Peptides against a protein of PDB entry 4Y8H. Designs and how they scored, part 18

Target 1, 196 residues: chain A of PDB entry 4Y8H
Amino acid sequence: TSIMAVTFKDGVILGADSRTTTGAYIANRVTDKLTRVHDKIWCCRSGSAADTQAIADIVQYHLELYTSQYGTPSTETAASVFKELCYENKDNLTAGIIVAGYDDKNKGEVYTIPLGGSVHKLPYAIAGSGSTFIYGYCDKNFRENMSKEETVDFIKHSLSQAIKWDGSSGGVIRMVVLTAAGVERLIFYPDEYEQL

## One batch from the design tools (peptide; made by RFdiffusion4, then SolubleMPNN)

Design b1_p11_6_s3 (from b1_p11_6, 6 letters changed)
Fold by OpenDDE base, seed 3:
Structure b1_p11_6_s3 (fold): chain B 196 residues (1-196), chain A 11 residues (1-11)
Amino acid sequence: as target 1 above (196 residues)
Amino acid sequence: ISPEPIHFHGK
């Protein structure tokens, strides 16, 4: 798995590869690892597909309940719910989560929740087995307040490099763009990103 | 929550 989320001038973009595995086999080539928990709060998932889906479902329910009582939750609130679930279940859980969201007050925000259930707010985050290959590239090429187009290119190039070196990553690159204007889904296929 | 054989390998 190779996943990332990047804040930019107008909000935040989440990105992910689409490969899933069981043992030594590829189980699915086109899995969606980007999951909605609120209108403009999404997450990237790594680890157990079933476990991370269960966590995301619980978070979505909590945020729906929150909205009915208090209004739209912040991205920080969503990250807190993820953190609690991951921490409380850490002994029996394989889950790495990146939470990203947009609101008018805080703009785009990214929170990473690695194994163990800690939470870290960052301008951008990378995770998954493929992330180990692109720490250097991301550090060199990330800039704050990029345009949408620059950020899409940054994520596309980063994940392309991760997929190139990580046998557990592959398939399509999916992105979700969260801004004041709304939510946008993007998809890029191997014939495109392998040429980068 | 129980582990499932399908994984997104990583952290």
Scores: peptide ipSAE 0.135, ipTM 0.710, DockQ to the pose 0.141
Fold by OpenDDE base, seed 5:
Structure b1_p11_6_s3 (fold): chain B 196 residues (1-196), chain A 11 residues (1-11)
Amino acid sequence: as target 1 above (196 residues)
Amino acid sequence: ISPEPIHFHGK
């Protein structure tokens, strides 16, 4: 798996590959690792497919309850719910999650929740087995307040490099763009990103 | 919550 989320001038973009594996076999080439938990709060998932989906489902429910009582939750609130669930189950949970969201007050925000259930707010985050190969590239090429187009290119190039070297990553690159204008889904195929 | 055989390999 190769996942990432990047804050930019107008909000935040989440990105993920689509490969799933069981043992040494590719089980699914087009898995969706980008999961909605609120209108403009999403997450990237790595680890156990079932475990991370269960966590995301619980978070989505909590945020719906929150909304009914208090209005739209912040991205920080969502990250806190993820953190509590991951920490409480850390001994029996294989999950790495990146939470990303947009609201008018805080703009785009990214929170990474690695194994163990800690939470870290960052301008951008990468995770999954493929992230090992792109720490250097991302550090060199990330800039704050990029345009949408620059950020899409940054994510596409980053994930392309991760996929190139990580046998557990591949398939299509999916992105979700969260801004004041709404939610936009993007998809890029190997024919395009392998040439980068 | 228990692990299952399908994985999004993490770090």
Scores: peptide ipSAE 0.131, ipTM 0.709, DockQ to the pose 0.141
Fold by OpenDDE base, seed 2:
Structure b1_p11_6_s3 (fold): chain B 196 residues (1-196), chain A 11 residues (1-11)
Amino acid sequence: as target 1 above (196 residues)
Amino acid sequence: ISPEPIHFHGK
């Protein structure tokens, strides 16, 4: 798995490969590792698909209840709910989650929640088995306040490199763009990104 | 749905 989320001038973009495995076998080349927990709060998931889906479902439920009582939750609130669930279940949980969201007050925000259930707010985050191969590339090429197009290109190149080196990453590259304008879903296929 | 555990492989 290779996942990332990147803040930019107008919001935040989440990106993920689509490969899934059962053991060492590639079970599905096309899957969705980008999961909605609120209108403009999403997450990237790595680790156990079932465990992380269960967590995301619980978070979505909590945020729906929160919204009905208090209005739209912040991305930080969502990250806090994820953190509590991951920390409380850390002994039985294989989960690496990146939470990203947009609101008018805080703009785009990214929170990474690695194994163990800590939470870290960052301008961008990478995770999954493929992330090890692209720390250097991302550090070199990331810039704050990029345009949408620059950010899409940055994520596409980053994940392409991760997929090139990580046998557990592959398939399509999916992205979700969160801005004041709304939610946009993007998809890029191997014939395009393998040639970057 | 696979009877085997599905993973988004993490390090």
Scores: peptide ipSAE 0.137, ipTM 0.714, DockQ to the pose 0.112
Fold by OpenDDE base, seed 4:
Structure b1_p11_6_s3 (fold): chain B 196 residues (1-196), chain A 11 residues (1-11)
Amino acid sequence: as target 1 above (196 residues)
Amino acid sequence: ISPEPIHFHGK
């Protein structure tokens, strides 16, 4: 898996490859690792497909309940729910999650929740087995307050490099853009990103 | 560690 989320001028973009694996076998080439937990709060999932899906489902439920009682939750609130679940189950859980969201007050925010269930707020985050190959590239090329297009290119190049070297990553690159304007899903295919 | 056989692989 190669996943990342990047704050930018107008909000935040999540990105992910789409490969799932069981052992050495590619079980699914087009998995969606970008998961909605609220209108403009999403997450990137790594680790156990089932574990992370279960966590996301629980978070989605809690945020729906929250919304009915108190209105739209903040991204920080969502991250807190993820953190609690991941921390409480860390001994039996294989889950690495990046939470990202947009709201008018806080704009784009990114919270990374690695194995163990700690939570870290960052301008951008990367995770998954492919992330080890792109720490240097991301550190060198990330800039604050990029445009949408610059951010898409940054994520595309980053994940392309991760996929190139990580056998557990591949397929399509999916992105979700969260801004005041709404939610936009993007998809990029190997024919495009392998050329980078 | 989860016994789930299908993974996204990674931290």
Scores: peptide ipSAE 0.139, ipTM 0.719, DockQ to the pose 0.140; fails the geometry check

Design b1_p11_6_s4 (from b1_p11_6, 7 letters changed)
Fold by OpenDDE base, seed 1:
Structure b1_p11_6_s4 (fold): chain B 196 residues (1-196), chain A 11 residues (1-11)
Amino acid sequence: as target 1 above (196 residues)
Amino acid sequence: ISAEPISFYGK
């Protein structure tokens, strides 16, 4: 898995590869690891598909309940719910999650929740088995307040490199763009990103 | 923050 989320000038973009493995086998080549928990709060999932799906479902429920009572939750609130679930159940979970969201007050925000259930707010985050190969690239190339296009290119190049080196990453590159204007899903295929 | 070397896998 190679996943990341990047704050930029107008919001935040989540990105992910689409490979699911079972042992030594590629079980699914087009998995969607970008999961909605609220209109403009999404997450990137790594680890157990079942565990992370369950967590995301619970978070989505909590955020829907929150919305009905208090209005739109902040990204920090969503991250807190994820954190509680991941930390309290850390002995029974294999989950690495990046939470990202946009709201008018806080703009784009990224929270990474690694195995163990700690939470860290960052300008951008990378995770998954492929992320180890792109720390250097990301550190060199990330800039705050990039344009949408610059950020898409940054994520595309980053994940392309991760996929190149990580046998557990591959398939398509999916992105979700969260801004004041709304939500946009992007997809890039191997024929394009492998040539970067 | 160190990345988690976790692959997405099905059970």
Scores: peptide ipSAE 0.370, ipTM 0.806, DockQ to the pose 0.112
Fold by OpenDDE base, seed 3:
Structure b1_p11_6_s4 (fold): chain B 196 residues (1-196), chain A 11 residues (1-11)
Amino acid sequence: as target 1 above (196 residues)
Amino acid sequence: ISAEPISFYGK
């Protein structure tokens, strides 16, 4: 898996590869690892497909309940719910999750939640087995307040490099763009990103 | 920042 989320001038973009494995077998080539938990709060999932889906479902339920009582939750609130679930169940689940969201007050925000269930707010985050290969590239090329186009290119190049070296990553590159204007899904195929 | 050596896998 190679996943990331990047804040930019107008919001935040989540990105992911699409490979699911079972042992050495590629079980699914076009998995969607970008999951909605609220209109403009999404997550990137790594680890157990079943575990992370269960967590995301529970978070989505809690955020729906929250919205009915208090209004639209912040991205920080969503990250807190993820943290609680991941930390309290860390002995029985395998989950690495990046939470990203947009609202008018806080703009784009990114929270990374590694296996231990800690939470870290960052201007951008990378995770998954493929992330180990692109820490240097991302550190060199990330800039704050990029344009949408610059951020798409940054994510595309980053994930392309991760996929080149990580056998557990591959397929298509999916992105979700969260801004004041709404939600946009993007997809890029190997013939395009392998040439970068 | 710690690296996450986790792949997406089905149980």
Scores: peptide ipSAE 0.368, ipTM 0.803, DockQ to the pose 0.112
Fold by OpenDDE base, seed 2:
Structure b1_p11_6_s4 (fold): chain B 196 residues (1-196), chain A 11 residues (1-11)
Amino acid sequence: as target 1 above (196 residues)
Amino acid sequence: ISAEPISFYGK
């Protein structure tokens, strides 16, 4: 898996490869690792497909309940719910989650939640087995307040490199763009990103 | 921080 989320001038973009593996075999070529938990709060999932889906379902439910009582939750609130679930159940879960969201007050925000259930707020985050190959690239190329197009390009190049080196990453590159204007899903195919 | 070397896998 190669996943990432990047804040930019207008909000945040999540990105993911689409490969699911079972041992050494590719079980699914077009997995959707970008999961909605609220209108403009999404997450990137790595680890157990079942574990991360269960966590995301529970978070989505909590945020729906929260919304009905208090209004739209912040991204920080969503990250807190993820953190609570991941930390309290860490002995029985294999989950690495990146939470990203947009709201008018806080703009784009990114929270990474690794295996232990800690939470870290960052301007951008990378995770998954493929991320180990692109720390250097991302550090050199990330900039604050990029445009949408610059951010899409940054994510596409980053994930392309991760996929190149990580046998557990591949398929299509999916992105979700969260801004004041709404939610946009993007998809990029191997014929395009392999040439980068 | 160090990334988790976790792939997405089915059980």
Scores: peptide ipSAE 0.356, ipTM 0.802, DockQ to the pose 0.112
Fold by OpenDDE base, seed 5:
Structure b1_p11_6_s4 (fold): chain B 196 residues (1-196), chain A 11 residues (1-11)
Amino acid sequence: as target 1 above (196 residues)
Amino acid sequence: ISAEPISFYGK
């Protein structure tokens, strides 16, 4: 898996590869690792497909309940719910989660939740087995307040490199763009990103 | 902050 989320001038973009493995085999080539938990709060999932799906479902329910009582939750609130679930169940879960969201007050925000259930707020985050290959590249090329186009290119190049070297990453590159204007889903195929 | 090398797997 190669996943990331990047804050930029107008909000935040999440990105992911689409490979699922079972042992030494590729079980699914077009997995969707970008999951909605609220209108403009999404997450990237790594680890156990079942564990992360269950966590995301519970978070989505909590945020719906929150909305009915208090109004639209912040990204920080969503991250706190993820953190509570991951920390309290850390001995029984294999889950690496990146939470990203947009609201008018806080703009784009990214929270990473690695194994163990700690939470870290960052301008951008990378995770998954493929992330180990692109820490240097991302540190060299990330800039704050990039344009949408610059950020899409940054994520596309980063994930392309991760996929190149990580046998557990591959397929298509999916992105979700969260801004004041709304939600946009993007998809890029190997014929395009392998040439970068 | 370093991430752990976790792949997405299903059985």
Scores: peptide ipSAE 0.358, ipTM 0.801, DockQ to the pose 0.110

Design b1_p11_7_s1 (from b1_p11_7, 6 letters changed)
Fold by OpenDDE base, seed 4:
Structure b1_p11_7_s1 (fold): chain B 196 residues (1-196), chain A 11 residues (1-11)
Amino acid sequence: as target 1 above (196 residues)
Amino acid sequence: SAERATRMKLP
């Protein structure tokens, strides 16, 4: 898996490859690792497919309850719910989660929750087995307050490099853009990103 | 299968 989320001028963009494996086999070439937990709060999932899906479902449920009682939750609140679940159940979970969201007050925010259930707020985060190959690239090329187009290109190039070297990553690159304007899904195919 | 689903991962 290669996943990332990047804050930018107008919000945040989540990105992911789409390969799911079972052992040495590719089980699914077009997995959707970008999961909605609220209108403008999404997550990137790595680790156990079942575990991360269950966690995301529970978080979505909690955020719906929260909304009914208190209104739209912040991204930090969502990250806190993820953190509680991941930390309290760390012995039974294999989950690496990046939480990203947008709201008018806080703009785009990214919280990474690695194995163990710690939580870290960052301007951008990368995770998954492919992330090890792109720490240098991302550190060199990330800039704060990029445009949407610059951010899409940054994520596309980053994930392309991760996929190039990580046998556990591949397929399409999916993105979700969260801004004041709404939610936008993007998809990029190998014919495009392999040439970068 | 249930086993396949359980063992699938997002590396």
Scores: peptide ipSAE 0.241, ipTM 0.738, DockQ to the pose 0.069; fails the geometry check
Fold by OpenDDE base, seed 2:
Structure b1_p11_7_s1 (fold): chain B 196 residues (1-196), chain A 11 residues (1-11)
Amino acid sequence: as target 1 above (196 residues)
Amino acid sequence: SAERATRMKLP
């Protein structure tokens, strides 16, 4: 897996490859690793497919309940719910989660929750087996307050490199853009990103 | 491992 989330001038963009494996076997070429937990709060999933799906479902339920009682939760609140689940169940979970969201007050925010259930707020985050290959590239090329187009390009190039070097990553590159204007889903195919 | 062989993963 290669996943990332990047804050930018107008919000945040999540990105992911789409390969799911069972051992060395590619079980699914077009997995959706970008999961909605609230209108403008989404997550990137790595690790166990079952574990991360269960966690995301529970978080979505909690945030729906929260909304009915208190109004729209912050991204920080969502990250806290993820953290609680991942930390309290760390002995039985294989889950790496990046939480990203947009609201009018805080704008785009990114929280990374690696194995073990710690939580870290960052301008951008990368995770998954492919991320190890692109720390240098991302550090060199990330800039704060990029445009939407610059951010899409940054994510596309980053994930393309991760996929190139990580046999466990591949398929399509999916993105979700979260801004004041709403939610937008993007998809990019190998014929495009492999040439970068 | 057997666990790795049967578990669906998002690597």
Scores: peptide ipSAE 0.241, ipTM 0.736, DockQ to the pose 0.085; fails the geometry check
Fold by OpenDDE base, seed 5:
Structure b1_p11_7_s1 (fold): chain B 196 residues (1-196), chain A 11 residues (1-11)
Amino acid sequence: as target 1 above (196 residues)
Amino acid sequence: SAERATRMKLP
């Protein structure tokens, strides 16, 4: 898996490859690793497919309850719910999660939650087996307050490199753009990103 | 299969 989320001028963009494996075999070439937990709060998933799906479902449930009682939750609140689940169940879970969201007060925010269940707020985050190959590239090329187009290109190039070197990553590159204007899904195919 | 699903990973 290669996943990332990047804050930018107008909000935040999540990105992911789409390969699911069982051992050395590719089980699914077009998996959706970008999962909605609230209107403008999404997550990137790595690790066990079943574990991360279960966690996301529980978070979505909690945020629905929160909304009914208190109104729209912040991205930080969502990250806190993820943390409680991941940390308290760390012995029984294989889950790496990046939480990203947009609201008018806080704009785009990114929180990364690695296997141990710690939480780290960052301007951008990368995770999954493919992330090892792109720490250098991302650090060199990330900039604060990029445009939407610059951020899409940054994510596309980053994930392309991760997929190139990580046999456990591949398929299509999916993105979700979260801004004041709404939610937008993007998809890029190997014929395009392999040429970068 | 159920067994396959339990072994699926998002690497």
Scores: peptide ipSAE 0.242, ipTM 0.738, DockQ to the pose 0.066; fails the geometry check
Fold by OpenDDE base, seed 3:
Structure b1_p11_7_s1 (fold): chain B 196 residues (1-196), chain A 11 residues (1-11)
Amino acid sequence: as target 1 above (196 residues)
Amino acid sequence: SAERATRMKLP
């Protein structure tokens, strides 16, 4: 898996490859690792497909309940719910999660939750087995307050490199853009990103 | 889900 989320001038963009494996075999070439937990709060999933799906389902339920009682939750609140689930169940879970969301008050925010269940707020985050290959590239090329187009290109180039070197990553690159204007899904195919 | 049934992973 290669996943990332990047804050930019107008919000945040999540990105992911689409490969799912079982043992040494590729089980699904076009998996959707970008999962909605609220209108403008999404997550990137790595680790156990079953575990991360279960966690995301529980978070979505909690945020629906929260909304009915208190109004729209912040991205920080969503990250806290993820943290609680991941930390309290860390002995039985294999889950790496990046939480990203947009609201008018806080703009785009990114929270990374690695295997141990800690939570870290960052301008951008990368995770998954492919992330190890792109720490240097991302550090060199990330800038705060990029345009939408610059951020899409940054994510596309980053994930392209991760996929190139990580045999456990591949397929299409999916993105979700979260801004005041709404939610937008993007998809990029190997014939395009392999040329970068 | 299919992923749960086959114990698939998101590496």
Scores: peptide ipSAE 0.204, ipTM 0.760, DockQ to the pose 0.064; fails the geometry check

Design b1_p11_7_s2 (from b1_p11_7, 7 letters changed)
Fold by OpenDDE base, seed 1:
Structure b1_p11_7_s2 (fold): chain B 196 residues (1-196), chain A 11 residues (1-11)
Amino acid sequence: as target 1 above (196 residues)
Amino acid sequence: SAERATRMYLP
């Protein structure tokens, strides 16, 4: 898995590969690792598909309840719910989560929750087995307050490099763009990103 | 290891 989320001038963009693995084998399955938990709060998932899906479902439920009582939750609130679930159940979970969201007050925010259930707020985050190959690239090329197009290109190039080196990453690159204007899904295929 | 665990995205 190669996943990342990047804050930019107008909000935040999440990105993910789509390869599924079972043990040492690549499963012939394309997985959407970008999961909605609220209108403009999404997450990237790594680790156990079952565990991360269960966690995301629970978070979505909690945020729906929150919305009905208090209005739209902040990204920080969502990250807190993820953190509580991941930390309190860390002995029984294999889950790495990046939470990203947009709201008018806080703009784009990114919270990474690695194995163990700690939470870290960052301008951008990378995770998954492929992330180890792109720490240097990302640190060199990330800039704050990039344009949408610059951020899409940054994520595309980053994940392309991760996929190149990580056998557990591949397939399509999916992105979700969260801004004041709404939600936009993007998809890029191997023929395009492999040429970068 | 944590790294190996994150390599697996089970169907």
Scores: peptide ipSAE 0.271, ipTM 0.719, DockQ to the pose 0.187
Fold by OpenDDE base, seed 4:
Structure b1_p11_7_s2 (fold): chain B 196 residues (1-196), chain A 11 residues (1-11)
Amino acid sequence: as target 1 above (196 residues)
Amino acid sequence: SAERATRMYLP
């Protein structure tokens, strides 16, 4: 897996490859690792497919309940729910989660929750087996307050490099853009990103 | 779950 989320001028963009494996086999070439937990709060999933799906489902439920009682939750609130689940169950989970969301008050925010269930608020985050190959590239090329187009290109190039070197990553690159204007899904295919 | 039992991963 290669996943990332990047804050930018107008909000936040999540990105992910789409490969799932079982043992040495590619089980699914077009998996959607970008999962909605609220209208403008999404997550990137890495680790156990079952564990991360279960966690996301529980968070989605909690945020729906929260909304009915208190109104729209903040991204920080969502990250807190993820953290509680991941930390309290760390011995039984293989889950790496990046939480990203947008609201008018806080704008785009990113929270990374690695194995162990700690939570870290960052301008951008990368995770998954492919992330090890792109720490240097991301550090050199990330800038705060990029445009949408610059951010899309940054994520596309980053994930392309991760996929190139990580045999456990591949397929399409999916992105979700969260801004005041709404939610936008993007998809990029190997014929495009392999040429970068 | 079946997915966990079959050891499916998002590497």
Scores: peptide ipSAE 0.321, ipTM 0.773, DockQ to the pose 0.072; fails the geometry check
Fold by OpenDDE base, seed 5:
Structure b1_p11_7_s2 (fold): chain B 196 residues (1-196), chain A 11 residues (1-11)
Amino acid sequence: as target 1 above (196 residues)
Amino acid sequence: SAERATRMYLP
């Protein structure tokens, strides 16, 4: 898996590869690792497919309850719910989650939640087995307050490099763009990103 | 980190 989320001038973009493996075999080439938990709060999932899907479902339910009582939750609130679930069940979970969201007050925000269930707010985050190969590239090329187009290119190039070296990553690159204007889904195929 | 070594897999 190669996943990332990047804050930019107008919000935040999540990105992911689409490969699911079992042992040495590719089980699914078009997995959707970008999961909605609220209108403009999404997450990237790595680790156990079952564990991360269960966590995301529970968070989505909690945020719906929150909305009915208090209004739209912040991204920080969503990250807190993820944290509680991951930390309380850390001995029985294999889950790496990146939470990203947009609201008018806080704009785009990114929170990363590694295996131990800690939470870290960052301007951008990368995770999954493929992230090991692109820490250097991302550190060198990330800039704050990029345009949408610059951010899409940054994510595309980053994930392309991760996929190139990580046998557990591949397929298509999916992105979700969260801004004041709404939600936009993007998809890029190997024919395009392998040439970068 | 341990999280960087994780990958999406079927149970």
Scores: peptide ipSAE 0.260, ipTM 0.686, DockQ to the pose 0.213
Fold by OpenDDE base, seed 2:
Structure b1_p11_7_s2 (fold): chain B 196 residues (1-196), chain A 11 residues (1-11)
Amino acid sequence: as target 1 above (196 residues)
Amino acid sequence: SAERATRMYLP
């Protein structure tokens, strides 16, 4: 898996590859690792497919209850719910999650929750087995307050490099753009990103 | 390994 989320001028963009494996076997070539937990709060999932799907479902449920009682939750609140689930169940979970969201007050925010259930707020985050290959590239090329187009390009190049080196990553590159204007899903195919 | 632990996989 190669996943990332990047804050930019107008919000935040999540990105992910689409390969799911069982050992060395590719079980699913077009997996959707970008999961909605609220209108403009999404997450990237790595680790156990079952564990991360269960966690995301529980978070979505909690945020729906929260909304009915208190209004729209912040991205920080969502990250807190993820943290509690991951930390309290760390002995039985294999989950690495990046939480990203947009609201008018806080704009785009990114929270990374690695194995163990700690939480870290960052301007951008990368995770998954493929992320180890692109720390240098991302550090060199990330800039704060990029445009939408610059951010899409940054994520596309980053994940392309991760996929190139990580046998557990591949397929299509999916993105979700979260801004004041709404939610937009993007998809890029190997014939495009392999040429970068 | 840490790399294995961060991969998306089916149990």
Scores: peptide ipSAE 0.258, ipTM 0.706, DockQ to the pose 0.160

